# Designs tried in a protein design run: peptides against a protein of PDB entry 2Q3Z. Part 44

Target 1, 272 residues: chain A of PDB entry 2Q3Z
Amino acid sequence: YVLTQQGFIYQGSAKFIKNIPWNFGQFEDGILDICLILLDVNPKFLKNAGRDCSRRSSPVYVGRVVSGMVNCNDDQGVLLGRWDNNYGDGVSPMSWIGSVDILRRWKNHGCQRVKYGQCWVFAAVACTVLRCLGIPTRVVTNYNSAHDQNSNLLIEYFRNEFGEIQGDKSEMIWNFHCWVESWMTRPDLQPGYEGWQALDPTPQEKSEGTYCCGPVPVRAIKEGDLSTKYDAPFVFAEVNADVVDWIQQDDGSVHKSINRSLIVGLKISTKS
Target 2, 254 residues: chain A of PDB entry 2Q3Z as posed
Amino acid sequence: YVLTQQGFIYQGSAKFIKNIPWNFGQFQDGILDICLILLDVNPKFLKNAGRDCSRRSSPVYVGRVGSGMVNCNDDQGVLLGRWDNNYGDGVSPMSWIGSVDILRRWKNHGCQRVKYGQCWVFAAVACTVLRCLGIPTRVVTNYNSAHDSNLLIEYFRNSEMIWNFHCWVESWMTRPDLQPGYEGWQALDPTPQEKSEGTYCCGPVPVRAIKEGDLSTKYDAPFVFAEVNADVVDWIQKSINRSLIVGLKISTKS

## One batch from the design tools (peptide; aimed at target 1 N144 I155)

Design b2_p22_1_s2 (made by RFdiffusion4, then SolubleMPNN; from b2_p22_1, 8 letters changed)
Fold by OpenDDE base, seed 3:
Structure b2_p22_1_s2 (fold): chain B 272 residues (1-272), chain A 22 residues (1-22)
Amino acid sequence: as target 1 above (272 residues)
Amino acid sequence: MPQRPVSAEDYDPNPEKGEFPE
C-alpha cells in the first residue's frame, strides 16, 4: 500500500469487470517534492500557513486536503474532470498510464490544472500523493456507483404515467466509480473507527464548501453510522442507495415505487 | 474504459451487492 509503485485499477461494469495497469510511481524522482508543492498551494495554507503546517502531522487533515487538491475545482488542484468525449484540447482520460506524468505536467506548468481526468485518474493520483506522504492507500472501484445530490440516500427518477423518465437526470448511477481508501487512526472520532478511511477526490459534491470527500471510516459506512465525519451519507449512498421512481399520474398525484431492477454498489478493494 | 451513466443493459437481474477484496 505504500511500497508498491505498479498496480491495477478496476474498470468496466459489474457484468464485465476489467482492469488497467497503472504506474503510481510514488518513489520516482521529484514526485515527493511535487506532493509537497501540492500541500503548499492548498487553500488552507494560503489562508493560514502556520495553522496548515501545524496540522500536517494528521493523516485525517492531510487526506482531506489531498482529496480537495487532486481535483482543480475551487483551487490550484491537479486535474480537470471531463466526461463528454471531447478531449481535443488536452489528454484523454483513457490515455494516462500512470500518476507521474500527470503530477509532473501539473508542476511544470506552474500548478496549472491538467486536462483531463475521470474517476480512476483522480483516485490514482490521490493514491500516489497519499503514498508519497506515508499514508497507506489503495484504489477502490465501485460498480453501479450512485451519485446522490440531495443526501437522502436515494437515486430518484421522475416518470410520467407511462413510465417515461421526465426531465434531465440530476441524480445518476455510474457504471463504475473509483476512490481511495487510506489507513489511519481517527483520534477525532470515538474509539473503534481506526482503519480504512474512504476519500473521494473526484469532484461530485461539495463538502463544507469544497469539492472534497472524506475521510470517513469504512466501518461507519458498513455499520450505517451516517453521523460520522466526513461525508458519511454521500459515501454510504455511493454503495447503498436505493433507486426510487416517482410516478406522476394523469390527475397530478405522485406515487413512490422502489425500482428493484437497478441495484447500486459492488465494491472491489485493490491490494496494490 | 470511460465512466458513463449506467444503462439497462448494464444491470443483471440477479446482481450481487457487496464488497470484495482483491
Scores: peptide ipSAE 0.355, ipTM 0.671, DockQ to the pose 0.484
OpenDDE base, seeds 1, 2, 4, 5: peptide ipSAE 0.300, 0.295, 0.292, 0.297; ipTM 0.642, 0.666, 0.691, 0.679; seeds 4, 5 fail the geometry check

Design b2_p22_1_s3 (made by RFdiffusion4, then SolubleMPNN; from b2_p22_1 with S1M T2P E3Q V16E S22E)
Fold by OpenDDE base, seed 3:
Structure b2_p22_1_s3 (fold): chain B 272 residues (1-272), chain A 22 residues (1-22)
Amino acid sequence: as target 1 above (272 residues)
Amino acid sequence: MPQHPVDASDYDPNPEKGEFPE
């Protein structure tokens, strides 16, 4: 998890699982220095350098900072996400073959955001950075991954009397989504939550005002402890949300229906 | 492979899950 520089990232769909090779390259020349720059440009450092530095011994703190800094939302982070197939002013997310080029581009352009990333690119870069900082980390892929926006553990679709989706989909299910899991103790929690912690660097929802997610104990998600910091309800929903259709009739009445044709969550973790 | 939203046709009734090596 720390020593492996070459790996695979799983993509595709639940029915058709695919993978791509990825060079994490955490030991390549200059990469550690870039990771340290990433820490030194984070908003918490800029606000109070002494406090930030004093907390860098905590993998919980560092993990949360990295989750926020891998995306460029709210800060001088590494990657700009894009999903609309218009990548002409940058690099297509599908073109990347490793984290090293991304990190070098970011640093060499004065910490300017790199265009573009999608979930596996965010996850892979986060994995590289965390490994550089000595935190055992793996990339995780979740098929049929939910994006719950209102923290109700549901993916909700609004439909007319004919079953047609009304308006823009606010909530959605991805064919696949990637994030990372990092191994750490959780002295900030009750005993028993040490081990794998989920961190999601893809900018999906804000946590405490910043596009970041986690760390949250994988155990907490498995056991349904949604009170556990950080962001347990969101991560829980990614893998466990139910799908609900709200069917509106002509008379204005609304009927709630459970959509059993869409099942959320099929998590695949890497072993290296 | 790019991410995209799923619909009912993307559902697999018999998905295999597990851990894979990197």
Scores: peptide ipSAE 0.326, ipTM 0.656, DockQ to the pose 0.400
OpenDDE base, seeds 1, 2, 4, 5: peptide ipSAE 0.303, 0.304, 0.298, 0.300; ipTM 0.669, 0.699, 0.681, 0.657; seed 5 fails the geometry check

Design b2_p22_1_s4 (made by RFdiffusion4, then SolubleMPNN; from b2_p22_1, 8 letters changed)
Fold by OpenDDE base, seed 3:
Structure b2_p22_1_s4 (fold): chain B 272 residues (1-272), chain A 22 residues (1-22)
Amino acid sequence: as target 1 above (272 residues)
Amino acid sequence: LPQRPVSAEDYDPNPEKGEFPE
């Protein structure tokens, strides 16, 4: 989790699982220095350098900073996400074969955001950075991954009396989504939550005003402890959300129906 | 290859839900 530089990232769909090789390259020349630059340009450092530096001994703190800095939302972060198949002014997310080129491009262009990333690119870069900083980290793929926007643990579709979906889908389910899990103790929590912690660097929802996610104990998600910081409800929903249809009748009444044909969550944790 | 929203056709009528180690 720290020593391996090459690995595989799972992609595709639940029915057709695929993987790609990825060079994490955490020991390649200059990569550690770039990771340190990433820390030195984070908003918390810019606000109070002394406080930020004093907290860098905490994997919890560093993990949360990295999850925010791998995306360029809100800060001088590494990657700009794009999903509309229009990548002509940058590099297609599908073209990347490793984290090293991305990080070098970011640094060499004055910490300007790199175009473009999708979930596995964000996760892979985060994995590289965290490994560079000595935090055991793996990439995780979740098929049929939910994006809950209103923190109610549901993916909600609005339908007319004929069952037709109305309006734009705000909440959605990804064919697959990638994030990372990092091994750390959680002295900021009650005993028993040490171990794998989920961190999600893909900009999906804001956490405390910043596009970041986690760390949250994987155990807390498994046990349904949604009060556990950080972002337990969101991560729980990614793997456990139920799908609900709100069916409007002609008289204006609305009926709630559980959609059992749409199943959220099939998570694969990688060894490398 | 790209990440995309799932459609109804992407779902299995007998899906398995859970967490699996590699």
Scores: peptide ipSAE 0.314, ipTM 0.652, DockQ to the pose 0.481
OpenDDE base, seeds 1, 2, 4, 5: peptide ipSAE 0.267, 0.294, 0.305, 0.306; ipTM 0.695, 0.756, 0.730, 0.717; seed 4 fails the geometry check

Design b2_p22_2 (made by RFdiffusion4)
Pose (drawn by RFdiffusion4):
Structure b2_p22_2 (pose): chain A 254 residues (1-148, 151-160, 170-248, 256-272), chain P 22 residues (1-22)
Amino acid sequence: as target 2 above (254 residues)
Amino acid sequence: FEETLVIEDELLRKFLIKTEPI
């Protein structure tokens, strides 16, 4: 989770899982410096640099800023999202085989966002950043499925959608800032919309808090709960509707 | 019949579909 520089990102569907190899490259030349630069341009550093550097004692703080800076609403984030099959301004999300070239591109262009990312690209870059800084991190994929004239599927078909698959990262750490027993894997979601409140979204939120439905736990627990849970009910006339099943075959490299 | 999609809670992804005779 710290030292291995290549891994797998799972894509495709719940029935036909694709394992896409990836070069996280966290110890390649210039990557650590780029990661320290990423911290020094984060909005919290601009607001109070002395405090920002002091807070870097915490993997919760760093994990939040690190993942949060990958797809930042501010112009100094690493990647720009796009899902309309129109990637001519730059580079397709399906093209990348690693995080390194994106990070280098980003540095070389005044810390401007690189076009384009999709959920697995953001997650892959977040893994590289956090592994480089020493926080044990893994990329995770969740799969969702539809069964087909449903209003539910129409509403979505025609960025907090429910997708065929969605990716994020999990990082390992204690949580002395929370009630006891939430140490371990924390979910961090670098996909784009920081929207409710706060400088960043989403996480870190303990995976246990998601499983337990303890959605008051910081940070951004409802956003991660929503990616692995959806409750759908029909009233034809009360009935459970399975036109949409969310939270299937959640996967990571062994 | 009329069908209506009701989003009870968008954040927690809760949905309700109502079907009513016309």

Design b2_p22_2_s1 (made by RFdiffusion4, then SolubleMPNN; from b2_p22_2, 11 letters changed)
Fold by OpenDDE base, seed 3:
Structure b2_p22_2_s1 (fold): chain B 272 residues (1-272), chain A 22 residues (1-22)
Amino acid sequence: as target 1 above (272 residues)
Amino acid sequence: IKKTLKIVDEKLRKFEIIWEEV
């Protein structure tokens, strides 16, 4: 995982799986230095450099910092996300073929946010950075990935008696979503949660006030231990959320219906 | 009423559940 510089990222849909080649390039010249700059401009370093540096030996700490710094939300992070197909003032997320160009652009422009990224771009850059820092990391693709905004493990749709969606569609299901899994020990948790940890650098929800996610043990998600830090309910919902329709009748009564036609979550992990 | 999953916008990568009369 650490040594592989080239790989594939899975995309498409559960029924029509696609992949793109990606150059992670963690050993290319200057990339490690850029990763160190990324650490040195993070909010925790700026607040207290000594404390931040003392914690950089912890892959848990570093992983959480990287998940926050790969996106430019709340900080001088690497990538600005955009999903509206208006990319004329930057680079289309679909145009990137590797992490190296993105990281070099970020550094060479004074740590200005690079336009633009989407989930696989965020994940791929995070994978490069974490590998550079010696943390075994892989990109993960989850098909039918839920975005739970209120931490209730549900994707909720409000409908009238005719089945028409009412109100704002705030919660959604992606055809696919990408994040990373990193191998680390978890001395901050009870024994048994060492191994793969999920980290999500795509800015979806705030964790402790910052757009970051994880690390959370993959085992905890699999076993349904939602008390495990960090962000277990959110990551659990990505792969296990139930879709619920709230049907409002004319008399004001509301009926709850579980939609079983959609199965949330089909995770594919890369081999390298 | 049949509940079906429809891809609303492939570019936006979002799903929508549609209710259709059978």
Scores: peptide ipSAE 0.075, ipTM 0.653, DockQ to the pose 0.059
OpenDDE base, seeds 1, 2, 4, 5: peptide ipSAE 0.023, 0.037, 0.025, 0.019; ipTM 0.586, 0.606, 0.581, 0.501; seed 1 fails the geometry check

Design b2_p22_2_s2 (made by RFdiffusion4, then SolubleMPNN; from b2_p22_2, 7 letters changed)
Fold by OpenDDE base, seed 1:
Structure b2_p22_2_s2 (fold): chain B 272 residues (1-272), chain A 22 residues (1-22)
Amino acid sequence: as target 1 above (272 residues)
Amino acid sequence: LKKTLVIVDEKLRKFLIVTEPV
């Protein structure tokens, strides 16, 4: 997890799993220095350098900073996300073969955002940075990953009796989504939440005003402990959101459609 | 439910299943 420089990132769909080779390159020349620059340009450092530096001994703190700084939302972060297939003014997310070129481009252009990333690119760069900082990290792929926008843990579709969707709520399910898991102790939580922690650097929802996610214990997600910081409800919904298809009848009664529930969540971890 | 398959990338077959009201 810390020593492996090359690996695979899983993509595709649950029925059609694909992988791509990826160079994490955490030991390549200058990469550690770039990771330190990433910490030194983070908003918390710029606000209070002494306080930020004093907290860098905590993998919980560092993980949360890295999840925010891998995306360029709200800060001088590394990657700009784009999903509209219009990549002509940058590099297609599909063209990247490793984290090293991305990090070098970011540094060499004065910490300007690199165009462009998507979930696996964000996750892979975060994985490189966290490994450089001595935090055991792996990329995780979740198939049929839900994006819960309203924190209700439900992907809800409302239909009338004629099967027409009611309401403007576009709910989003990705065929796959990637994030990272990092191994750390959680002295800020009750005993038993040590181990793998989920971190998501893809800018999806704001956490405490910043596009970041986690760390949240993978155990808490498995056990349904949604009170556990950070962002347990959001990460829980990504892997376990119930897709509810509601049929509203003319009398206002709402019935669950016995449609084949899209099983949200099939998690595959990077095999080292 | 008009499930609009927003193909984000054809090569990766990355798609959003956006369910929009018809």
Scores: peptide ipSAE 0.312, ipTM 0.865, DockQ to the pose 0.048
OpenDDE base, seeds 2, 3, 4, 5: peptide ipSAE 0.250, 0.133, 0.218, 0.118; ipTM 0.821, 0.720, 0.802, 0.721; seeds 2, 4 fail the geometry check

Design b2_p22_2_s3 (made by RFdiffusion4, then SolubleMPNN; from b2_p22_2, 10 letters changed)
Fold by OpenDDE base, seed 1:
Structure b2_p22_2_s3 (fold): chain B 272 residues (1-272), chain A 22 residues (1-22)
Amino acid sequence: as target 1 above (272 residues)
Amino acid sequence: IKKELVIVDEKLRKFLIIWTPV
């Protein structure tokens, strides 16, 4: 995982899996220096450099910092997300073929946000940075990936008596979503949670006030231990959320529809 | 039940999956 510079990122849908080639390029010239700059411009370093540096020996700490810094939300992070097909003032997320160009652009423009990224771009850049810092990391694709916004582990749709969706579609299921898994020990947790840890650099929800996610043990998600830091409920919902379809009647009453349950989550880990 | 696809990105075919009763 640390040594492989080229790989594939899985995309598409559960029924029609696609992949794209990606150059992670963690050993290319100057990439390590850029990763170190990323650490040195993080909010925790700017607040207290000595404390931040003392914690960089922890993959847990570094992973969480990288998750926050790969997106430009709340900080001088690398990528600006955009999903509205209006990419004319930047680079289309679909045009990227590797992390190296993105990181070089970021650094060369004074750590200005790179336009634009989506989930696989965020994940791929995070994978490069973490690998560069010596943390074994892989990109993960989850098909039918849920985004739970209210932390109830449900994706809820409200409909009127005619079956029309009411209100804003705040909660959503993506055809696919990408994040990373990193291998590390978890001395901050009970024994047995060492191994793969999920980290999500796509700015979806705030964790402790910052757009970051994880690390959370993959084992905790599999076992349903939602008390495990960090962000276990959110990551659990991405792969396991229940979908509830509500019908609101004219009297204001709400009833569950007898709809077939939408299956959330089909996770594929990259082998490279 | 019909499957509704709300396309977020047409080029990528990134979309939200919504199931609606027929």
Scores: peptide ipSAE 0.175, ipTM 0.769, DockQ to the pose 0.050
OpenDDE base, seeds 2, 3, 4, 5: peptide ipSAE 0.190, 0.144, 0.274, 0.099; ipTM 0.774, 0.737, 0.834, 0.696; seeds 2, 3, 4 fail the geometry check

Design b2_p22_2_s4 (made by RFdiffusion4, then SolubleMPNN; from b2_p22_2, 11 letters changed)
Fold by OpenDDE base, seed 1:
Structure b2_p22_2_s4 (fold): chain B 272 residues (1-272), chain A 22 residues (1-22)
Amino acid sequence: as target 1 above (272 residues)
Amino acid sequence: LKKTLEIVDEKLRKFRIVWEEV
């Protein structure tokens, strides 16, 4: 999880799993220096360098900083996300084959955001950075991944009696989503939450005012302990959200339909 | 009930699942 420079990222769908080769390249020349620059341009360092540096011995702190800095939202982060198939002024997210080129581009252009990333690109770059900083990390793919925007642990759809979808379509399920898991102790939590911690560098929801996510113990998610910092409800919903289909009748009555055959969350962890 | 996938984003295949009576 620290030594492997070449690996695979899982993509596709739960029924049709695909993978792509990825060069993490954490030991390539200059990559460590770039990771240190990433730390030195983070908002916490710029606000109080001494305080930030004193906390860099904590993988919990560093993991949270990296999850925020891999995306360019709110800071001088590495990647700009885009999902509308309009990539002509940059590089298509599908074109990347490794983290090294992305990190080098970011540094060489004065820490300007690299265009463009999507979930697996964000996750892969975060994995490279965390490994480079000595934190054992793996990329994780979750199939049928939910994005809960209102923190109710539900993905809700509203339909009229004719089956037409009503309201906004903001909440969604991804065919797949990628994030990282990092191995660390959690002295800031109750005993037993050491081990794999989920971190999500894809800008989806703000955590404490910043587009970052985690670290949250994988154990807490598995056990349904939503009180654990950081961002347990959001990560829990990604893998466990219930899908609710509401049918609104003309008389104002609402019927709830739950399809038991729907599986939200099928997580695959990389072994590289 | 027929399961239907409504694609919200073509690139990532973000989708909504709806159920229609057959």
Scores: peptide ipSAE 0.206, ipTM 0.764, DockQ to the pose 0.064
OpenDDE base, seeds 2, 3, 4, 5: peptide ipSAE 0.217, 0.296, 0.173, 0.147; ipTM 0.750, 0.825, 0.749, 0.727; seeds 2, 3 fail the geometry check

Design b2_p22_3 (made by RFdiffusion4)
Pose (drawn by RFdiffusion4):
Structure b2_p22_3 (pose): chain A 254 residues (1-148, 151-160, 170-248, 256-272), chain P 22 residues (1-22)
Amino acid sequence: as target 2 above (254 residues)
Amino acid sequence: SLVDPETRMFAEERPIGESITE
């Protein structure tokens, strides 16, 4: 979770899982410096640099800023999202085989966002950043499935969508800022829309808080709960509708 | 380092209900 520089990111579908190898490259030349730069351009550092550096004692603070800076609403984030099959301005999300070239591109262009990312690209870069800084981190994929004239599927078909698959990261740490018993894996989601409140989204939120439905736990628990849960009911006339099943075959490299 | 994107169209993230590549 810290030292291994390559891994697998799972894509495809719940029935046909694809294992895409990936070069996280967290110890490649210039990557650590790029990661320290990423912290020093974060909006909390601009607001209060002395406090920002002091807060870097916390993996909760750093995990939030690190993952949060990958796809940041501010112009100084690492990546720009796109899902319309139109990636000519820059580079396709399906092209990358690692996080390193993106990080280097980002540094060289005045810390401007690199085009383009999709969920697994953001998650992959977040893994590189956090593993470089020493926070044990793994990329995770969740799969969702549809069964087909449903209004539900039409509403989605034609960025908090429900996708065929979605990726995020989990980082390992204690949570002295929370009630006791929430140490361990924390979910961090670097995909774009920081929207409800706060400087960043989404996380870190304890995985246990998600499993337990304890959605008042910081940070951004409803956003992560929504990626692995969806309750759909029909009223033809009360009935459970399985046209959409969310939260299947959640996967990570062994 | 890059690969041909067409070889990886299955990794394209799509809204639920759209056609996907296997």

Design b2_p22_3_s1 (made by RFdiffusion4, then SolubleMPNN; from b2_p22_3, 13 letters changed)
Fold by OpenDDE base, seed 5:
Structure b2_p22_3_s1 (fold): chain B 272 residues (1-272), chain A 22 residues (1-22)
Amino acid sequence: as target 1 above (272 residues)
Amino acid sequence: AFVDPAKNLYALQVPIGSEITL
């Protein structure tokens, strides 16, 4: 998890699983230096360098910083996300074969955001950075991954009597989503939450005012302990949200139906 | 049942049921 530089990332859908080879390259020349630059340009360092540096011994603190800094939302982070299939002014997310070129481009262009990433690119870069910093990390893929926007642990669709979706889709299920799991102790929590912690560098929701997510104990998600920091309800919803259809009838009445055909969450953890 | 957009777009992250045409 720290030593492996090459691996696979899972993509596609639950029915059509695909994988791609990826070079994480955490031990390639200059990559550690770029990871240190990433820490030195983070908003917490810029606000109070001494306080930031004093906390870098904590993988909990560093993991949360890296989660925020891999995306360029709110800061001088590494990657700009794009999902509209218009990549003509940058590099298509599908063109990347490793983290090294992305990190080198970011540094060489004065810490300007690299165009473009999607979830697996964010996750892969975060995995490289965390491994460079000595934190055991793996990429995770979740098929039928829910994005709960209103913190109710539900994905809600409005439908007409014929089952057609009405209005703008406010909530969404991804065909797949990628994030990372990092191994660390959690001295900031009650005993028993050491081990794998979920971190999500894809800018989906703000946590404490910044586009970052985690670390949250994988155990807490598995056991349904939503009181654990950080972002347990959001990560729980990604893998466990229920899907609800609100069916509007011609008379204006609304019927609630649980959609049992959409099973949220099929998580695959990589071994490398 | 939602159409799986990844059936034709295996490499892209897309919403389930989206009709994204490349």
Scores: peptide ipSAE 0.360, ipTM 0.763, DockQ to the pose 0.264
OpenDDE base, seeds 1, 2, 3, 4: peptide ipSAE 0.350, 0.345, 0.348, 0.358; ipTM 0.763, 0.761, 0.766, 0.762

Design b2_p22_3_s2 (made by RFdiffusion4, then SolubleMPNN; from b2_p22_3, 11 letters changed)
Fold by OpenDDE base, seed 4:
Structure b2_p22_3_s2 (fold): chain B 272 residues (1-272), chain A 22 residues (1-22)
Amino acid sequence: as target 1 above (272 residues)
Amino acid sequence: MLVDPAKNLYALQRPIGSEITL
């Protein structure tokens, strides 16, 4: 996890799993320096350098900072996300073959956001950075990944009497989503939550006012402990949300139906 | 190399049930 510079990232869908080769390149020249710059431009450092530096010994703290800084939301972060298939003013997310070029571009352009990323690009860059910082990290792909926006652990679809989805989908299920898992102790939690921690650098929801997610113990998610810091309900929903159809009837009544055809969550962890 | 557009479509993160407007 720390030593492997090349790996695979899983993409596609639950029915059509694909993988791409990815160069994480955490030991390539200058990459560690870029990772240190990333830490030195984070909002917490800019606010109080001494306090930020004093906390860099904590993989929990660093992981959370990296989660926020890999995206450019709210800070001088690395990547701008885009999902509308309009990439003409940048690089298509699909064009990236490794983290090194992204990080070098970011640094070389004065820490300006690199266009563009999607989930696997965010995850891969985060994986590189965390590995550079000595944190064992792997990319994870979750097929049928839920994005719960209202923190109710449900993906809710409003449907007409014909079963057609009505209105703007506030909530969604991604065909796939990627994040990272990092190995760390959790001295800030009750005993037993050491091990793999989920971190999500894709800007999906704000956590404590910043587009970041985690670290949350994978164990806590597996056991359904939603009280666990950080962002346990959101990460839990990504892999375990129930899908509910609210079916409006002609009389204006709404029927709640559990959609058993949409199974949220098929997590694949990379071995490298 | 022109990556097969179909192969590219499966690499993109998309909401389930979003019609891929080609």
Scores: peptide ipSAE 0.340, ipTM 0.765, DockQ to the pose 0.419
OpenDDE base, seeds 1, 2, 3, 5: peptide ipSAE 0.338, 0.302, 0.329, 0.325; ipTM 0.764, 0.749, 0.760, 0.759

